# Peptides against a protein of PDB entry 6B4J: the designs that were tried, part 118

Target 1, 315 residues: chain A of PDB entry 6B4J
Amino acid sequence: DITMQWYQQLQDASMQCVLTFEGLTNSKDSQAKKIKMDLQKAATIPVSQISTIAGSKLKEIFDKIHSLLSGKPVQSGGRSVSVTLNPQGLDFVQYKLAEKFVKQGEEEVASHHEAAFPIAVVASGIWELHPRVGDLILAHLHKKCPYSVPFYPTFKEGMALEDYQRMLGYQVKDSKVEQQDNFLKRMSGMIRLYAAIIQLRWPYGNRQEIHPHGLNHGWRWLAQILNMEPLSDVTATLLFDFLEVCGNALMKQYQVQFWKMLILIKEDYFPRIEAITSSGQMGSFIRLKQFLEKCLQHKDIPVPKGFLTSSFWRS

## One batch from the design tools (peptide; made by RFdiffusion4, then SolubleMPNN)

Design b1_p20_1_s1 (from b1_p20_1, 10 letters changed)
Fold by OpenDDE base, seed 2:
Structure b1_p20_1_s1 (fold): chain B 315 residues (1-315), chain A 20 residues (1-20)
Amino acid sequence: as target 1 above (315 residues)
Amino acid sequence: SELEKIKKELEELLKKLEEE
């Protein structure tokens, strides 16, 4: 399976990256520890500062991240920080930056869906200039949300139940599995972030270049989901999240083909979702149903709430 | 059926995207 090969390649690259900067992370030297912490803060704090407030602020954040990745010194916590402070500094920063982007999907976007767009446009712009960061974003995303690949992890013989639950994307702490609602909320945030990344380009970059991970991957994701048996509650939830965020962009890009796909979802795939939906899971099912019916009736997919406007970039 | 046609088209599109 080409999709699974791609998944594994990204995971292998991510693991190799961790091994590359292991000297920095495992160092007992006080100076190395300080450098590590400074680099970690420099990589993650700018991402946490991303907001929907002003385009000018977003540009400043982008420039800071790009400068850091380019080997330039940046100010972080009142200190000058550079990836050149350690031979493994760049690899470490790329990994931690990518991890932080996915974490913002898992936490910030999960709680505030509109936050997907400013985070995604920065991530997309950084990915364009730093492809390795993009690959690491995918690796982190796929690991936390296998449904972003998409695939459904299977229980293997001899596997501990907790390990299987973690593979499915659940958090397990002190032998207690995460509640289903919290799990779905986190998965939703990550899918929404992904759906935003694949459609957005940094407006101050070279727009003539092809998006490094564009809408074609959105089309692939949908097709792959439709070729899989639905998973209870998960499929209905994430399919809605994906279509709400990038459905308008897909409609514009694929036009008639998009509408054919939407009809296929309603007429062929929906009954399969319904067949596995319990009474306690009807909320996600009904939400998807209403969305599809409205879109098909109006022959339009609305622009998602929080989509960045021209006025945002002028602020 | 029209649905079968749509499924086939989607599969073909997937194949093209994987080859690129």
Scores: peptide ipSAE 0.030, ipTM 0.712, DockQ to the pose 0.723
Fold by OpenDDE base, seed 3:
Structure b1_p20_1_s1 (fold): chain B 315 residues (1-315), chain A 20 residues (1-20)
Amino acid sequence: as target 1 above (315 residues)
Amino acid sequence: SELEKIKKELEELLKKLEEE
């Protein structure tokens, strides 16, 4: 399976990255520990500062992240920080930055769907300039949300139930599995972030270049989902999330082909989702149904709420 | 059927995307 090979390659690359900076992370030296903490803060704090407030502020954040990744000193916590402070500094920062972007999907976007767009445009722009960060974003995303690949993890003989639950993306703490609503909320946030990344480009970059992970990957994701048996509650939820965020962009890009896909979802895939949907899970199904019916009726997919406009960038 | 054509088209598109 090509999709699974891609998944594994990204995971392997991520693991290799961790091994590369292990000397920095495992060092008992006080200076190395200080450098590690400074680099971690420098990588993650700017991402946490991303907001929907102003385009100018977003540009400042982007420039700071890019400067850090470019080996330039940046101010963080009142100190000058550079990846050149340690030979493993760049690898560490790239990894932690990518991890933080995915975490913002998991946490911030999960709670505030509109936050997907400012986070995604920064992530996309950084990915364009720093491809390794993009690969690491995918690796983190795929690990936390296998549905972003997409694939459904399978239980293997001899596997502990908790490990299987974690593979599915559930958090398991003190032998208690995460509630389904919280799980789906986190997965939704990550899918929404992903759907935003694939359609957005940093407006101050070289727009003549191809998007490093563009809408073609959105089309791939949809095609793969539709070729899979639906998973109860998960498929209906995430398919809605994905289409709500990037459906308008996909419509513009693929036009007639996009509408054919929506018809396929409505006529062929919906019955399959319905067949596995329990009465307690009907909410996600109904939401998807209503969305698709509205889109098909109007022959339009609305621009998602929170989409960045020209006015945002002039702010 | 039209649905079969759509499915085939999606599969072909998927294949192309995997080859890029």
Scores: peptide ipSAE 0.031, ipTM 0.724, DockQ to the pose 0.733
Fold by OpenDDE base, seed 5:
Structure b1_p20_1_s1 (fold): chain B 315 residues (1-315), chain A 20 residues (1-20)
Amino acid sequence: as target 1 above (315 residues)
Amino acid sequence: SELEKIKKELEELLKKLEEE
């Protein structure tokens, strides 16, 4: 399976990255520990500062992240920080930055769906300039949300139940699995972030270049989902999330083909979702139903709430 | 059926994307 090969390659690259900076991570030297903490803060704090408030602030954040990744010194916590402070500094920063982007999907976007767009446009712009960060974003995303690949992890003989639950994307703490609603909320945030990344370009970059991970991957994702058996509650939830965020962009890009796919979803795939939906899961089902019916009736997919406008970039 | 035609077309599009 080509999709699974791609998944595994990204995971292997991510693992290799971790091994590369292990010396920095495991160092007992006080100076190395200080450098590690400074680099970690420099990589993650700017991402946490991303907001929907002003385009000018977003540009400042982008420039800071790009400067850090380019080996330039940046101010963080009142100190000058550079990836050149340690031979493993760049690999470490790239990994932690990518991890933080996905974490913002898991936490911030999960709670505030509109936050997907400013986070995604920065991530896309950084990915364009730093492809390794993009690969690591995918690796982190795929590990936390296998449905973003997409695939449904299977239970293997001899596997512990907790390990299987973690493979499915559940958080397990003290032998307690997270509640289904919290799980779906986190998965939704990550899918929404992904759906935003694949359609957005940093407006101050070279737009003549091809998007490093563009809408064609959105089309691929949908095609793969439709070729899979639906998973109870999960498929209805994430399919809605994906279409709400990037459906308008897909409609504009693929036009007639997009509408053919939407009809296929409504007429062929949706009944299969219905067949596996319990009475307690009707919320996600009804939401998807209403969305599909409205879009087909109006022959339009609305621009998602929080989409960045020209006025945002002038602020 | 029309649905089968649509499905086949989408599969072909997917193959093209995998080749890119």
Scores: peptide ipSAE 0.031, ipTM 0.722, DockQ to the pose 0.769
Fold by OpenDDE base, seed 1:
Structure b1_p20_1_s1 (fold): chain B 315 residues (1-315), chain A 20 residues (1-20)
Amino acid sequence: as target 1 above (315 residues)
Amino acid sequence: SELEKIKKELEELLKKLEEE
């Protein structure tokens, strides 16, 4: 399966990256530990500072991340930090940066859906300039949210239940599995972030170049989901999240083909979702239903709340 | 391409829907 091969290739690349900087991360040397912490902060703090407040601040954050990845010194925690401080510094920073972007999907976007757009536009712009960061974003995203691939992990003989639950994306702590609502909230955040990344371009880059991971991957994702059996609660939730964030962009890009797909979702796939939806899961189902009906009735998908406007970039 | 394959599969699904 080509999709699973792609998944595995990204996971292998991520694993190889971890092995490359293992010397830095496992060092007991005081100086190496200091460098590691400084690099980790330099990679992650700017991402946590991303907000919807002002385009100028977003540009400053982008420039800082790009400078760090380019081997230039940046100010972090009152100190000058550079990836050149250690031979494994660049690989470590790329990995931690990518991890942090996905974590912002998992945490910030999960709680505040509008946060997807400023995070995604920075991620997209960095991906354009640093393709390895993009691959690592996908690797982290796919590992935490297999539904972003999409695929459904299967239980294998001899597998521990907790390991299977983790493969599905659940957090398991002290032999307690995460509650379904919290799980879906985290998955929603990551899917929304992904849906935003594939449609956004950094406005200060070379827009004439092809998006490194553009809307064609959104079309692929939808087509793949529709070719899979729906999963209870998960499919209805994430399909809604995806369409709410990137449906407008997909509509503009694929036009008639998009509407044919949306009709297919409503007439063919939606009844299959209904058939596996329990009374306790009707919330996600009803939300998807209302969204599809509204979009088909109006022959329009609204621009998502939080979409970055020209006025944002002038602030 | 993989995308073309998936699109083709989607088109086949659309055809089935049109035949119903």
Scores: peptide ipSAE 0.029, ipTM 0.677, DockQ to the pose 0.067

Design b1_p20_1_s2 (from b1_p20_1, 9 letters changed)
Fold by OpenDDE base, seed 3:
Structure b1_p20_1_s2 (fold): chain B 315 residues (1-315), chain A 20 residues (1-20)
Amino acid sequence: as target 1 above (315 residues)
Amino acid sequence: SESEKIREELLKAQEELLKE
């Protein structure tokens, strides 16, 4: 399976990255520990500062991240920090940065859907300049949200239930599995972030270049989802999230083909979703249904709330 | 059916995209 090979390749690359900077992370040296913490903060704090407030602020954040990844010193926590402070510094920062982007999907976007766009445009822009960060974003995303690949992890013989739950993307703490609503909320955030990344380009970059992970991957994702059996509650939820965020962009790019796909979802895929939807899960199904019916009726998918406009970039 | 054709097309398109 090509999809699984791709998934595994990204995971392997991520694991290799971790091994590469193991010396930095496992060091008992006080200076190395300090460097590690400084680099971690330098990589993650700018991402946490991303907001919908002003385009100018977003540019500053982008420039800071790019500078850090470029080996330039940046100010963090009142100190000058550079990836050159340790031979493994760049690998570490790339990994932590990618991890933080996905975490913002998991947390910030999950709670505030509109936050997907400013985070995504920065991530996309950084990915364009630093492909390794992009690969690591995918690796982190795929691990936390296998539905972003997409695939549904299967229980294997001898596997602990908790491990299987974690593979499915659930958080398990103290032998307690995460509640379904919280799980779906996190998954939604990550899918929304992904859907935003694949359609956005950093406006101050070389826009003539091909998007490093563009809408073709969105099409692939949809195709893969539709060729899979639906998963109870998950499929309806994430399909809605995905289409709400990038449906307009997909519509513009794929036009008639996109509408054929939506019709297929409504006519063929909905009954399959419905068949596995319990009464308690009907909310997600109904939401998706209403969305698709509205879109098909109006022959339009609205621009998602929070989409960055020209006025944002002028602020 | 038309729906079957669309599914097949989507599957093929997916496979091609993954090879790139």
Scores: peptide ipSAE 0.031, ipTM 0.687, DockQ to the pose 0.712; fails the geometry check
Fold by OpenDDE base, seed 4:
Structure b1_p20_1_s2 (fold): chain B 315 residues (1-315), chain A 20 residues (1-20)
Amino acid sequence: as target 1 above (315 residues)
Amino acid sequence: SESEKIREELLKAQEELLKE
C-alpha cells in the first residue's frame, strides 16, 4: 500500500530526527539544558503567537521562524538564540516547530476553527522554504491523527489496549481514555489545519513555485476516505471539517469533477455513514448532510469563515 | 452506475496523485 509506505517513511524520518538530537535532549550539562530550553522556546513561542489580528504581526512571526531555521540569531525571552549554539540545534528546532504546528491544530484550531488559516499560511510558507519541517509536520499529524493519512490503525496481537487507543489518536492518561467528544474535537482541529495548509500559500514567497503539499493532496485524501468504510461518528465529523475548510478551494480547482464527488458522497457514501450511525451520533451526520445539501442546492461552497483576505495582509 | 464510474475516476485520480 503506497499510502502506508508514505506514512511509514515519514514516521521513520521523524524517529531518525529524534535520534539525531537525542544528545541535546538527554544532556545533563547545564549549558546544554539551557540551550535546549532556549531553542524550544524560540521554536514554539512564535507559533503560539499566531493570531488573526494583523497580517503585519503574522509576517513578523514568519520572519522570526525563518530566521531561526536559517541559522540566524533571534531574540527569544530577552536572549539571543541560534540553532548554531549546538550541532543538533537545527534538527531539534525543526522537530519542535513541526510538533507545535500540529499541536496548534489539536488545541487552538480545535477550539477556534478560524485560527486554522493564519497558522496554516505560516506553516505552508515555512514548509516551502524548509521542506524538512513540512515532512515533520506530516509525521506529527499522521501520528496524532491517522485519519489525516488516511488509514485506520489495526489492533495487533499482544498489543496493549491503551497503545491501540493511542494509535487511533486517543489520549490516554492514567489508564483513562479521553471522551469521544474531546477526541473528535482534537481530530477536527488537526484536519481543519491540514485542509487549510494544502490550499494556502505564503503571499511573500515565490508564488511561481508549486505548493509543496497542495490541493492535489486534498483530492487524494477525499478519494481515499470515500474508498474506505466509514467509521462511526469519525468519518462524518472529519469529512465535514475537511469540506468546510477546503471545499471552496477544491470546487474552484476541480470544478465539475468536484461536484461529481459531492454527488457521490450524497448518493453512495451517506447511506453507508447512516448505516453505522447510532441515534446518539446523529449530530455529526446531520451536520454533514445539511452542509452537503446546502452546497448542492446552491451549487456553491462558501469561503470558510476566517479565510485570509487582502485586507488582512494590509493590516 | 454513474456513482460507480465516479468512484473509479476518483480512485484513478488517487493513484496518479500518489505516484507524483
Scores: peptide ipSAE 0.032, ipTM 0.704, DockQ to the pose 0.827
Fold by OpenDDE base, seed 1:
Structure b1_p20_1_s2 (fold): chain B 315 residues (1-315), chain A 20 residues (1-20)
Amino acid sequence: as target 1 above (315 residues)
Amino acid sequence: SESEKIREELLKAQEELLKE
């Protein structure tokens, strides 16, 4: 399976990255610990500062992240920080930066769907200039949300139930599994972030270059989902999230082919979702139903709320 | 499949926790 091979390759690359900076992360030396903390803050704080307020502020954040990844010193917490402070500094920063982007998906975007767009445009722009960060974003995303690949993790003989729950994307703390609503909220945030990344380009970059992970991956994701058996509650939730965020972009890109796909979803796949939907899961099902019916009736998918306009970039 | 059975058990367990 090509999809599973791709998943495994990204996970292997991520694991290899962790091994490369293990010396920095496991060091007991006080100076190394200080460098690690400074680098971690320099990598993650700018991402947490991303907001929908002004395009100029977003540009400043982007420039700071790019400068850090380029080996230039940046100001963080009142200190000058550079990846050159340690031989493993660049690998560590790339990994932590990628992890933070995905974390903003599962936390910030999960709570505020509109936050997907400013985070995604920065992530896309950084990915264009630093492909390794993009691969690590995918690795983190795939591990936390296997449905972003998409695939369904399988239970293996001898596996603990808690480990299987974690593989499915649930958080398990003190032998208590995460509530379904919280789980779906986090998965939704990550899928929405992914759907935003694949359609957005940093406006101050070389737009003549091909998107490093563009809408063709969105088309692939939809096709793969439709070729899989639906999961109770999960499929209806994430399919809606994905289509709400990138459906308009897919419509513009694939036109007639997109509408054929949407009809296939409504006529063939939606009844399969209905068949596995319980009374307690009707909320996600009804939301998807209403969305599909509205889009097919109007022959249009609306631009998602929070989509970045030209006025945003002039702010 | 065994995987499907375990998934169904997890879903049932989650539903029971929500009824509490």
Scores: peptide ipSAE 0.006, ipTM 0.387, DockQ to the pose 0.020
Fold by OpenDDE base, seed 2:
Structure b1_p20_1_s2 (fold): chain B 315 residues (1-315), chain A 20 residues (1-20)
Amino acid sequence: as target 1 above (315 residues)
Amino acid sequence: SESEKIREELLKAQEELLKE
C-alpha cells in the first residue's frame, strides 16, 4: 500500500529527527538545558500568537519564524536566541515548530474553526521555504490523527487496549479514555487545519512555485476516504469538516470532476454511512447530509467562514 | 454504472497523485 508506505516513511523521518537532537534533549549540562528551553520557546511562542486580528501582525510572526529557521538571531522572552547556539538546534526547532502547528489544529482550531486559516497560511509559507518542517508537520498530524492519512489503525494481537486507543487518536490519561465528543473536536481541528494548508499560499512568497502539498493531496484524501468503509460518527464528522474548509477550493480546481465526486458521496457513500450510524450519532450524519444537499441544490460550495480576504492583508 | 465509473476515475487519479 503506497499510502501506508508514505505514512511509515514520514514517521521514520520524524523518529530519526528526534534521535538527531537527542544530545540536546538529554543533556545534563545547565547551558544546554537553557539553550533547549530558549529554542523551544522561540519556536512555539510565535505560533501561539497567530490570530485573525491583522495581516501585518501575521507577517511579523512569519518573518520571525523564518528568521529563526534561517539561523538568524531572534528575540524571544527578552533574549537573543539562535539555532546556532547548539549543533542540534535547527533540527530541534524544526521538530518543535511542526509539532506546535499541529497542536494549534488540535486545540485552537478545534475550539475556533476560523483560526484554521491564519495558522494554515503561515504553515504553508514556512513549508515552502523549509520543506523539512512540512514533512514533520505531516508526521505529527498523521500520528495524532490517522484519519488525515487516511487509514484506520487495527488492533494487533498482544497490543494493550490503551495503546490501541492512542493509535486511534484518543488521549488516555490515568487509564481513562477521552470522551468521544472531545476526541472528535480534536480530530476535526486537525482535519480543518490540514484542509486549510493544502489550499493556501503565503501571499508574500514566490507564487510561481508549485504548492509543496497542494489541493492534489486533498483530492487524494477524498478518494481514499471514499474507498474505505466508513467509521461510525468519525467519517461523517471529518468528511464534513474537510469539505466545509476546502470544498470551495476543490470545486474551483476540479470543476466537473468535483461535482461527480459529490454526487458519488450522496448516492453511494451516504447509504453506507447511514447503515453504521446509530440513533445517538445522527447529528454528524445529518450535518453532512444537509451540507451536501445544500451544495448540490445551489451548485455551489460557499467560501468557508474565516477565509482570509484582501482586507485582512491590508490591516 | 455511472457511480462505478466515477469510483474508477477517482482511484486512477489517486494512483497518479501518489506517484508524484
Scores: peptide ipSAE 0.029, ipTM 0.667, DockQ to the pose 0.783

